# Peptides against a protein of PDB entry 5H65, part 142

Target 1, 294 residues: chain A of PDB entry 5H65
Amino acid sequence: QYLERTPLCAILKQKAPQQYRIRAKLRSYKPRRLFQSVKLHCPKCHLLQEVPHEGDLDIIFQDGATKTPDVKLQNTSLYDSKIWTTKNQKGRKVAVHFVKNNGILPLSNECLLLIEGGTLSEICKLSNKFNSVIPVRSGHEDLELLDLSAPFLIQGTIHHYGCKQCSSLRSIQNLNSLVDKTSWIPSSVAEALGIVPLQYVFVMTFTLDDGTGVLEAYLMDSDKFFQIPASEVLMDDDLQKSVDMIMDMFCPPGIKIDAYPWLECFIKSYNVTNGTDNQICYQIFDTTVAEDVI

## One batch from the design tools (peptide; made by RFdiffusion4, then SolubleMPNN)

Design b2_p17_4_s3 (from b2_p17_4, 9 letters changed)
Fold by OpenDDE base, seed 3:
Structure b2_p17_4_s3 (fold): chain B 294 residues (1-294), chain A 17 residues (1-17)
Amino acid sequence: as target 1 above (294 residues)
Amino acid sequence: MKTPAELFEERQDERLA
């Protein structure tokens, strides 16, 4: 597993697949804007998706809010239900279902809320105040997840998404399979509901230059490279600033590349075939910049 | 008239009562 440093000029001449340790300068990177580099990745089908914008979610929840909660699905052994009727919004019905643990309602910070008919604003307020929220709708026989285009679980400021392609959704009553109905671990919730969770990832292309050659390397990383979770960065200004600072450190604006710091990282080569075109591509892996900057 | 958040708080109050 030990790899000696290999100059880029040598790497560029070699066949794939191979792994390398390199020392290079970050000449440039794309995309330049952090929010453009954060994507959702499915560990099963490997599709990359954009993180839904607030406007996208607004539409989904607005549509959901047009549906009247089914009275027959309220107040089960799993949850207690309360209905709220808006005064100024044409009598919009919002159902809040409070998930119980062994028939007992847990404390607010441990209670999962199922929200039917809520707006994004309302859901976010609940998530920030009471932690775990699942947007739901009335199905034929049970509550169901509202839409995989929206988060299946919101905890604080973190939106957890599922893969539409790989998920086979099950109804809300499947949460009964969870012995502990207080912690609401996203992976456990996903498993219970038949959801394949998507992973937040930083997706960037680095142009690396060590003086012997120039190489483009692909970065897809969740939390190792920056030591910052991609899942949290969009909702945290301080984390965003930290990432920006790191990138500015490696690629400072207005400074010549000769003065750039050296980045030590691992890259792997792989073959990509598009019809008759065969190309060798490179991907950064197993690299933490905080440890590899010299 | 109550918001969903207020409904939650109300439910908590009921539980604690």
Scores: peptide ipSAE 0.092, ipTM 0.747, DockQ to the pose 0.018; fails the geometry check
Fold by OpenDDE base, seed 2:
Structure b2_p17_4_s3 (fold): chain B 294 residues (1-294), chain A 17 residues (1-17)
Amino acid sequence: as target 1 above (294 residues)
Amino acid sequence: MKTPAELFEERQDERLA
């Protein structure tokens, strides 16, 4: 889509909704800390959520570890189960269920593990070794997802989360509906289990200035703006540095705005009503800045 | 080739410790 470049002063006078192409300098942005800008977004209900902290997950998995695996739910046509008893004084039992493909265990790198009673540390270790891990608990008739406050799927260092509001959880046996039980595509797993997957997004507010006017634009983007996935950035120091570098390039500290580079982007205006107050807000869309950095 | 289950059993302490 082609849009003529419009100065901010003109945009500020127009009613919403409209789309614009702009050329402006990034005067400032918030939040300043990258970890604060990464959120989880539901594509269905559009709620934003914080990415759970390690401490939060520790609590969830610790609680899960207090429950004894139900023997009746072990070793089904879907999975083979193994019980591991810790050597600590508690004698905690951890059930690991290896999901089979057509009755046969796949290769380790293709195997999905269902973990019951594992700690965060143990789960993370297993996810690194086996790639795909689902934290589960014993339900009444079947294994069930442990908690939507925790990842429903861990693949390597990627934690996949589901929306509590929009998800209607189904039991683990619904994984049988998956034809391919080796690839474990997150969206497919989510669909099988009745989960609406959350999306990692960068959430920022940009103060843009083109010399004719100043406006604040909202950025909510998963992987296009920086050409860096929000889903990976929290677990990758190099990606974090890259994002920081990009932001520092557009908004360099200790330098006057006159020397800032120009940012070309698309923004859309929209109306927001807060009680009796009606205001026009702006959001960045369909914009990639990474090419300007390379 | 060992199955994931076999590998886990063989190294269960290492994997979960």
Scores: peptide ipSAE 0.131, ipTM 0.779, DockQ to the pose 0.022
Fold by OpenDDE base, seed 1:
Structure b2_p17_4_s3 (fold): chain B 294 residues (1-294), chain A 17 residues (1-17)
Amino acid sequence: as target 1 above (294 residues)
Amino acid sequence: MKTPAELFEERQDERLA
């Protein structure tokens, strides 16, 4: 829907909620580091979480690797199990469960692996070769998801996470409910296992200045603003460079704001109340930045 | 054509390295 451009000075005088089209310069933004702006968002409870660091994952998987796979849970109608013993001093047991489709093992590019006792390095290597990987552990009666603090599903370089607050985990045998056991759509896997999947989002605060006023606007966006998926940016150097270039273009370091390009975007105002205190906040929405700016 | 199990087995050397 069409919105006429409104100067910031006028917006700052109006009550919320309202929607605006603006043209302003990006005076500054936070956080300055890209990796700090990528977070996980729950679509249900709306909590924001940090993306786990590699070190955090290493600890989780290392702990899981200390547990011996339960022989009684191997080789079910759902999966065939293979066990390997490492050649290190510990002689660690690693179980890989290959999920079958109608009793038949699929090709590697369609195969879901359930990894029990694998390290982060091992899991990453496998995810590069096979379609999908789920880190699991031996439960009392079935295999179970290892830990929601780690990815519930790894596909290539993409780590899929679930919300601890909103998820009610179910055992691995619930994957039987999936008719197609070859594509392994993340949302379908999540639903089968009782997981509310988290969404990768860019989270930033922009300080906007159009010469009539200054306004802070919040950005929470998954893939529209930069036309780059937040889910992929952390694992792709080229995508990171692209985002950095975009931000440097709008907010070039060492240059006076008078020389900054104009940014056109949509913002919406909303009320935030704390007791008797009412504050109006602003959020960017339905905005895609272009490489060519005026 | 190699089975998934065979493909996994081939990575054992890499995993241990």
Scores: peptide ipSAE 0.083, ipTM 0.767, DockQ to the pose 0.025
Fold by OpenDDE base, seed 4:
Structure b2_p17_4_s3 (fold): chain B 294 residues (1-294), chain A 17 residues (1-17)
Amino acid sequence: as target 1 above (294 residues)
Amino acid sequence: MKTPAELFEERQDERLA
């Protein structure tokens, strides 16, 4: 419903929980680095996780590359397999499994690749050429997802991650449950493999000042606030620049706060218990600011 | 029309033999 604008000084005196519409200046925000503000959020257990760095993924895939693909798991009804031996890496074996749709290989742009023993670089190259890539390993009886610390699905530059806490992994043959093996919707893949997908979110703390008071508000948002997907921003320089421009617009460096633009947003208050201490916190919700950038 | 497998074989990473 419609909320009237409330000054921060009034909000600061009220009990939680409540919802407010405010107009305030963004005095400051944290973290200042964009890459530090992007996190992975589990919709079930609500844990926040860091997005793995390239170095982290390198280690995972290097470890995976030490494993030899199991010959008995190659060329099933679900996929056709090809094996390569590297020339300069002590004969590292790499298996690529091409997932079939009803026994037939789909078009190249619709094909899911399962890669076993690939490096991050190789996987990324494949994901740019084909529709989707899943890093896998040879299990006892079937191919299995390599590691939930790495993406379970890579589509172009988008890395899809799963929650280690909430996921109960199933073997690759469970992809058979998908009727259409061409689109490879991340949520469908996750469901088939027993993965609870994580959501990319912007996590930031805003210090808001409307001249009557100062309030810290928490932002956790996937794509609404900036109208930019958190899932894409880390891999897209233009999107990063856009976010930076938005933040610089509201909180311009080297300029006095008197010249800052006004930010209109919704915030909700809520109670947080820390031991015996009860604290009121604030969170931004249902707010889009991208349209304010001219 | 080439299959994904054929395409990959033709355009595989140089680090793969």
Scores: peptide ipSAE 0.202, ipTM 0.824, DockQ to the pose 0.022

Design b2_p17_4_s4 (from b2_p17_4, 8 letters changed)
Fold by OpenDDE base, seed 4:
Structure b2_p17_4_s4 (fold): chain B 294 residues (1-294), chain A 17 residues (1-17)
Amino acid sequence: as target 1 above (294 residues)
Amino acid sequence: MPTPAELFERRQDERLA
């Protein structure tokens, strides 16, 4: 329902939980670096995880590349397999499995690749040519997802991650449960493989000041606040610039707070218990910022 | 129309090395 604007000084005196509409200036925010503000959130266990660095993925895929693809798992009803032997990495064997739709190979833009033994660079190249890529390994009886520390699905520049705690992985043949093997909806792939997908979120702390008081508010948002998906921002320079521009607009460097624009948003208060200490915290919700703010 | 497998094999720059 409609909420009247409440000054921060009044909010700071009230018990939680409550919802408020506020108008305040963004005095400061943290973290300052965009990469640090983007995290992975599990909708089940609610853990926040760091987005893996490229170096982290390199290590995972290098380790995976030490494994030899199992010949008996090649060329099933689900996929056609091709094997490469590298010349430089001591004869590293790489298997690429092209997933078929009802026994027929789809077009490249609709095709899912399962890659075994590929490097991050190779996987990224393939993801730009085909619909999707799943890093896999040879299991005992079937191909299996390589590692939940790496993306379970790569679509273009989008890396989809799963929760290690909440996922109960199933073998690759469970993709057979998907009737349409051309669209490769991440949630459907995740469900078929027993993965609880993680959600990209912006995680930031805003220090808000309306002249009557100062309040710290927590922001955890996937795409509403900036109208920019957290899932895409790390791989898109233009989106990064956009976020930076928005933040610079609200909190311009080298300018006094008197000249800052006003931010209108909704915040909710909630109680947090830390041992014997009980404190009230605040979270921004249902808020979209605009470029033109007075 | 070429299959994904055929396209992959035909494009040398897409091959794994």
Scores: peptide ipSAE 0.035, ipTM 0.675, DockQ to the pose 0.022
Fold by OpenDDE base, seed 2:
Structure b2_p17_4_s4 (fold): chain B 294 residues (1-294), chain A 17 residues (1-17)
Amino acid sequence: as target 1 above (294 residues)
Amino acid sequence: MPTPAELFERRQDERLA
């Protein structure tokens, strides 16, 4: 899509909705801390959620560990089950279900584990070894996803979350609908289990200034703007540094704005109604900074 | 008592043998 570049002063006078191509400097941005800018977004209901902290997950899995696995749900055509009893004071039972592909255990890197009663630490260790792990609990007639407040799928260091509002959870046996039980594509798993997967997104507010005017633009982007996945940044120090470097490049501390680089991007205006007040807001879209720096 | 990982590996070995 081609749009002629429009100065901010002209944009500020126009009604919404409209799309614009702009060239501006990033005067400032918020939040300043990267971890505060990473959120979970539902593509269906568009709610934004905080990424759960480790402490939150600890509580969820600790609670799950208080429930005893149902022996009636062990060893189905879908999975083989093994129960471990911990030697700690609690003596909790941990059930691990190894999902089979056509009745055969796949290779470790292809195997999906279903875990009952595991701690966060244990689950993370298993996800590193087996790649794919789903925290589950014993339901009435089948294993069920433990809690949508926790990841429905952990793959390595990636935590996949689902939307509580939009998801209609189905029991674990619905994984049988997957033809390929080795790749464990998150979207496929989500579909089988009735989960609307959440998307990691960068959420920021940019104050843009082109010398003719100043406006605030909202950024909600998963991987295009920085060409860095929001889903990976929280667990990768190098990616975090890269994002920080990019932001410092556009908005260098201790330097006057006159020396800032120009950012070319697309913004769209839209109307927001707050009670009786109508205002026009702006959102950045279809923009990659690495390609739009001049 | 074997760990889950150990059990998994053992089962794989049995399957391949």
Scores: peptide ipSAE 0.079, ipTM 0.760, DockQ to the pose 0.016
Fold by OpenDDE base, seed 5:
Structure b2_p17_4_s4 (fold): chain B 294 residues (1-294), chain A 17 residues (1-17)
Amino acid sequence: as target 1 above (294 residues)
Amino acid sequence: MPTPAELFERRQDERLA
């Protein structure tokens, strides 16, 4: 990918759509807080959604815990079931279903758990000891995914979400279609259950200035720009610090813009119609800044 | 009361025995 560098003043005069290579300073950016820049994106309907907060998940799992696991759905050819009754919380019942591989219980690091009635804290503890966790509920004839507002799959600290609009949920027994029941690839699990998986993305607006002109550029990126996965950053303090460090380097607080480092990136222009007003917008693409920092 | 993880480990031990 080769493009000659174009000054912003020239870009601002041209019609869209076009692609450009630019060298500019990051005058400012929004949102300022990292957690506000991480969103969930559907690859089919392209809707952007907020990542659920811990409090949101607590409510969902608390609601799920009010339902009693159905005894007739326990211990199938697909999974072995165990029930716990808590001493507190008026004897809350928790069901854990251990998914088998060809009728055999796998190792913990290869095992998928289906959980009914678990709290967020309990689920997180289990996800650190087993390969994967799926929050479920007892349906009419089979176990079903609990709620697409919560993760459909939890692997370690990674929460996988599905699109409510594009997904057509199928019951848990559809996991039988997976020949390999040890790897638990998120896309395979999603396909088996009729889920369209959402993608974690960084969503930011950059104000760029090269001394000839100023323009705003939109950034929507999953892992290329920072060389840090958006899917992991919210649960990792070190990754958060790294992103903050990168942004502080390009846009240092308390100093004049003349002292800012130069940012080299690619931007593309596109047309946006708002009523009778036609506006040209810009988006950053195919850009990695982390390599320039090292 | 044993945790789910503890129960799982016990099952694995029983299978290997």
Scores: peptide ipSAE 0.037, ipTM 0.702, DockQ to the pose 0.016; fails the geometry check
Fold by OpenDDE base, seed 3:
Structure b2_p17_4_s4 (fold): chain B 294 residues (1-294), chain A 17 residues (1-17)
Amino acid sequence: as target 1 above (294 residues)
Amino acid sequence: MPTPAELFERRQDERLA
């Protein structure tokens, strides 16, 4: 698509919906803190959710750790199970199920672990040592995902979440439908388990100023705008620094806006109805800052 | 590289630490 550059003053006078190419300065943005700008978005119901905090996960896994693994669900054709009782006074039972590929245990870098009774700390340690981890619980007839409020899949430092509203959970044996039980692609795991995966997104509001007018534009982007995945940024200091550098470049503190760089981007207008009030809003789309800075 | 099961058995105590 080709769009001529349109000044903000002209855009502000036009009806929605329309698409525009603009050249403007980033006067300000919110939220200012990166961790506040990272959300989870459902592609089906379009709800935005907060990324669960460590404390939230601690509670979930603590509760899970109080449940005793069902012996009847151990050691199936799908997985081999190992259990132990902790040496603490509570004698917590932990079960780890190692998913097999065609009846054979894969190497650690290809293995999926199903964990019952693990704490967040323990699960994180395992995810660093093994390829993939799914927190599970003993269901009536099969292992089941522990809780959609927790990650359904942990791979290294990446936590994959599912939408509670749109997911219709299936038991763990549905992983049998996956021909390749070594790669453990998150989308494939989600599909097998009836999960609608949530997408990490940067959610920000940009105040744009081109000298002719001021416009607020909404940014919801996963990995295109910064060329940095929202799914990884919270767990990577270097990526966080990179995003901060980009934002500081566009909106440098302590200097006048006249010295700000120009940002070229695409925005689309759309109508929003709130009760009896009609409002035109704007959203940034199809924009990569690395390519659009002039 | 050992299997995950083997690794877990050998590193069981480390997991809980």
Scores: peptide ipSAE 0.045, ipTM 0.691, DockQ to the pose 0.024; fails the geometry check

Design b2_p17_5_s1 (from b2_p17_5, 8 letters changed)
Fold by OpenDDE base, seed 3:
Structure b2_p17_5_s1 (fold): chain B 294 residues (1-294), chain A 17 residues (1-17)
Amino acid sequence: as target 1 above (294 residues)
Amino acid sequence: GSNRFKTDLYASSSVFD
C-alpha cells in the first residue's frame, strides 16, 4: 500500500484508526536498556511478559531437582532413559531421556533430551551438545513439562517459552505425533504438547519529532525493525552491539537533535480506552531500519 | 552415528559431576 508522507502536525489532528508514512527524527526512546526492551508476547491473548531471569530459572530447576524420577516412566517406546546420581548434593537423581526416532536413537546433535532434575547449568551444557532439551517432571502417568515458567524447549542458547494462559499442556507421549523426531521445530513441539509459544519481541516507545510536531509511537517487533531476532539478541553480544549501534545512530548521545538522522517509517493510529478517557495512540509497523540506509 | 551418540551419552554424566 502506497502512502504519501504526512507531517506529524497533521497526523495529530486526525481521528483513529489510520495509517501513515512519516519522516521524523528519533528524539528519544525508552527503555534505554536493551534487556528491558525484550519481552515475550503471546500471539493469542496478546499479553506481554518479562523474559525470566537466570535467577528465576535457577529456582524452578532447583525445585525440580528435589524430585525423584519415577522409575515406571523410564524407557518407553519414545525414549531411552539414563539415571545419574550426583556424588555431591546428597545424591541428587537426574534422569535424562533420549527421544528416539522410530525406535532408533538419532545423532546427538539431532536428539531431543528430556531432563528430570537438572540444574540450569546442566541443562545448558546438555543443550549445547544435543541441541534440544525439554525440562520435564514425572507426572502421574507420563512425563510432563516441568513448568511453563521455564522454557519448554532449550535449543543451544535459545529459550522457548509458552503462554500459561493459553496453553493446555499435554503429556510428553504426545511427541509421538511428530513424524520427524530429529529437527524438533519449536512450533511443532509446542503444538504436540499443547503449548502456545510466546514470541520474543522488542518493545519500545519512540518519541518522534519532524519539526512540525511530536508524538510517541509504540514499537513491538520480533525481527523486522532491526533485522535482528529478538529471540537471539539477549544471548549474543554482537547482536546486542548491533542494536546499540543502530539506536546510537538514530539517537546519538551528546549531540543536538538537529544533527540526528531522519527516520522513515510507517505508523498506525488506534484508539485506546482508559476508563472514561479516550486516547489516540500510535504504533510503528512494517518498518525496517538497515544500517546502510541510516 | 550411533557410536557417537553412545559416546556422548556416557560423556554426559560428567555434566552432573
Scores: peptide ipSAE 0.106, ipTM 0.797, DockQ to the pose 0.035
Fold by OpenDDE base, seed 2:
Structure b2_p17_5_s1 (fold): chain B 294 residues (1-294), chain A 17 residues (1-17)
Amino acid sequence: as target 1 above (294 residues)
Amino acid sequence: GSNRFKTDLYASSSVFD
């Protein structure tokens, strides 16, 4: 789609909804801290929520670790189970269930682990050795996902979360429906378990100025705007640096706006009603910015 | 494949020590 460039002053006078192509300078943006701009978004209910902090996860897994694995749920056709007893004074029991592919244990790098009673530290250590990890608990008749407040799937350093509102959790045995029990695609796992997966998104508010007017535009984007996945940025210092560099390029500190580079982007206007108050808002869409890499 | 799995499993036990 091609749109002619429209000055901000003209846009500000028009009714919503409309789509525009603009050329403007990024006067400012918020939040200023990158980690504050990364959120989890539900594609179904559109709820935005914070990415859980390590401390939050610690609490969840510590609580889960107080539960004793049910012996009756160990060693099924779907998985082989092994129990470890910690050597600390508490003697905590941890169950690790190794999901089989057609009755055969796959390679370590293809194996899904179901962990029952593990701490965050232990789970993270295991996730680095095995392909995928799902924190679980013993239900009445089957293993169940531990808590949607924690990741339903951990792959390396990537934590996959599900929407509490939209998900209707199913028991672990529903993983049997997956034909391929080696790749463990997050969306497939989520579907099998009745989870609506949340999406990592960058959420920012841009103040745009083209000299004719000033407009605030909302940015909610997963991987297009920065060409960097929001799902990976929190755990990768280099990616964080890249995003910071991009933002510094468009909004350089210590210099006047006249020297700022021009940003070309698409924005759409939309109506927001808050009680009796009707407001027109703007959102950036279908826009990619990149550094000049020579 | 199975040997590597067993090795990793054995190594993973130390996680809970």
Scores: peptide ipSAE 0.161, ipTM 0.818, DockQ to the pose 0.035
Fold by OpenDDE base, seed 4:
Order: structure tokens, then C-alpha cells, then sequence
Structure b2_p17_5_s1 (fold): chain B 294 residues (1-294), chain A 17 residues (1-17)
């Protein structure tokens, strides 16, 4: 889109909603820690959630591991089942269900595993060997997703989460509706199971200064602003370093703002009402990081 | 392909040991 550049001092005097193109320096930003800036966002109810910590997931899976797999639900037309009994945890039962494609087991790198009674560590190990993993539990008549507080799908190091508010969970046999049972596209899995998938987003507040005024702008972006997926950054040290480098470039520590590079971006204004208080807020949109050399 | 899958399956059992 085309917009003329507008100075911040002019923007601050105008009513919302409007869209602007600006050129400003990043005086400061929050949160400073990258981990704190990555959230989960529901595209339907728009709730922002924290990404669960490892400790949170451990508790969920430990609780799930206390349940015994139902023998009646093993070895269906959809999946073949294998049961293991742990040696060191009082004989804990773990069921792994291997989803078949038209009655045939696919290659391991194309196979979806349904894990019942596994710990986080075990699930992660399996996800590194197989294409996809879904934590499940035995329901009354079918396997069911274990808990939406945990990932509904794990692919490598990527954890896919669903919205508790918007999802209407269906049983595992609904995976039969998928024509291709080898690719296991997260959105397709979610649709089959009645899950509204959450989106990883960077959430930050930028304080922008162009010399004419100072403005706070909200950033919520999945992969465009940094050209780095928010879904991958938490599990990839190199991506984390890249984001840190970008932020340090725009807001270098120990240097005066006069030496900061210029950031060009689009912002939109919008009205926020809290009781009798009406406030104009600003959000960065449709922006990829670009800098001007001084 | 089938042989690889079987190998991975058996190897995966060690995860629970």
C-alpha cells in the first residue's frame, strides 16, 4: 500500500482510526526478554495466552501417565497399537498408536503417533524420530486428545496448541476424514479434531521517536516483521540470536538515540474505551524491518 | 521403507526403558 510519510507530531493530533506511514527511531521496547514477547493468539476469540513452560507440560503429562490405556481401543482400522511397560516407574503402561494410511503403515518419517501415557521427555524423543505426535488418552468409546493445555500436535521441535475457548473436541477416529494420512498438516489435523489452532505471535510495545514526537505502538506479528517465525524462535538458538541482533541494531545499548537507525513502518490508530475513558492507541501492521543508513 | 519403519519402531521402545 502507498501512504505518505507523516510526522509523529501530526499523528498525535488526529482522530482514530487512521493508517500512517512513519519514519522513526526505536527509543525503547518492552518486554526486553524475547521469551516474554512470544505469545499464543486465537484467531477467533483473540485471546492472548502464554506459551506453556516445560514445567507446566510435565505436570500435564505426568497426570496423563497415571491413567491406564483401554485395551478395547487398541488396534483399530485407523492405527496399530503397541504397549510398553516401564521398568522403573512401577510398571507404568504406555501405549503408542501408529496411524495407518488406508490400512498400511507409512514410513516412519510420515507416520503420526498417538501417545497414551507418555512423559514429556518420551514424547519429545519420539517426535524426533517420527513425523508427528499427538498426546492422547482413552475416552469412553475412542481415543481422545489428552489436554488442550498441552500441544495437540508435536512435529519436531514445533508445539501446536489449540484454543480451549473456541475448540469443540472430537474423537481421534475423526482423523479418518483426512484423505492423506501421511503429511499431517497441522491445520488439517486441527479441523478433523475440532480444534481452533492458536498462532504464535511476537507481542511487543515500541516507543517510537522521530524528533517531532514520541508514540507507543503495539506489535503483534507472526513472521513478517522479523522475517522469523514466532513458532520456531523459542526452540532455535540461532533464531533467537537473530532477533536479538535486530533489536540491538535498532536500539543499541550504551549509544545515544541520535545515532540510532531509522525505522520505517506502518501504524494504524484505533480507539480504546475503558469506561468513560477514551484513548487512541497505535499498532504496527504490514511491516517488515527496514532501516536507513545514517 | 517397511524395514526402516520396523527398525524405528523397535528403537523407539528403548525410550520407555
Amino acid sequence: as target 1 above (294 residues)
Amino acid sequence: GSNRFKTDLYASSSVFD
Scores: peptide ipSAE 0.139, ipTM 0.810, DockQ to the pose 0.035
Fold by OpenDDE base, seed 1:
Structure b2_p17_5_s1 (fold): chain B 294 residues (1-294), chain A 17 residues (1-17)
Amino acid sequence: as target 1 above (294 residues)
Amino acid sequence: GSNRFKTDLYASSSVFD
């Protein structure tokens, strides 16, 4: 829809909900650190969660690595299994299950590995070589997803997470419902396993100033605003640098706001009720930062 | 095929060492 540019002073006087087109300067933003701005969002319950840290994952996988794979669950019609015994003092057993497509093992780069008893380091190394990995454990009658606190699917450097609240986990044999067992689309895997996938999002608060007024606008965006996927930024130094450059461009350190570039964007107002108090808040939407903006 | 895949896995066995 067409929206005429509206000054912030006028917006601040209007009731919500409404949509606006604005031109303003980014006076400041929070959080300042990129890694703090990347969250996981559930599309169903709308809960925002922190992306697990490496240390968190280490604990989960270390615990999983203490469990012995159940021999009864190895070598099914769905997958072929191989057991590795580490050469360390403990002789830890790791089971790698290779998912077959119609009874045939696919190419290495198309094969889904189910890993039972692997450490984070081992899993990541295997993911880099074989693309798709699911951490699993031995259940009573079937393999099961290890823990929704950990990725349900790792593809290269991308960690896919599921919502604990909204997911109703199903056993690994439900992957049989997938006709194509070579592409391993995260959404398809999630559906088969009863997982509600979480979405990586940038979450920031912008303080916008157009000289007539100042307002705070909330940004929750997955890949449009920066033209960079939130799902990839944490694992890619170049993407991180790009985001930092964009933010530095709009909010350059060490200079006055008068010299800041103008940001054109869309914002929508909405009501938030806190007890008896009604507050109007603002959110950025349908906005892409152009590279050539100065 | 399967043999190549297994070879790749064995080549990666050092991951577990």
Scores: peptide ipSAE 0.155, ipTM 0.821, DockQ to the pose 0.034

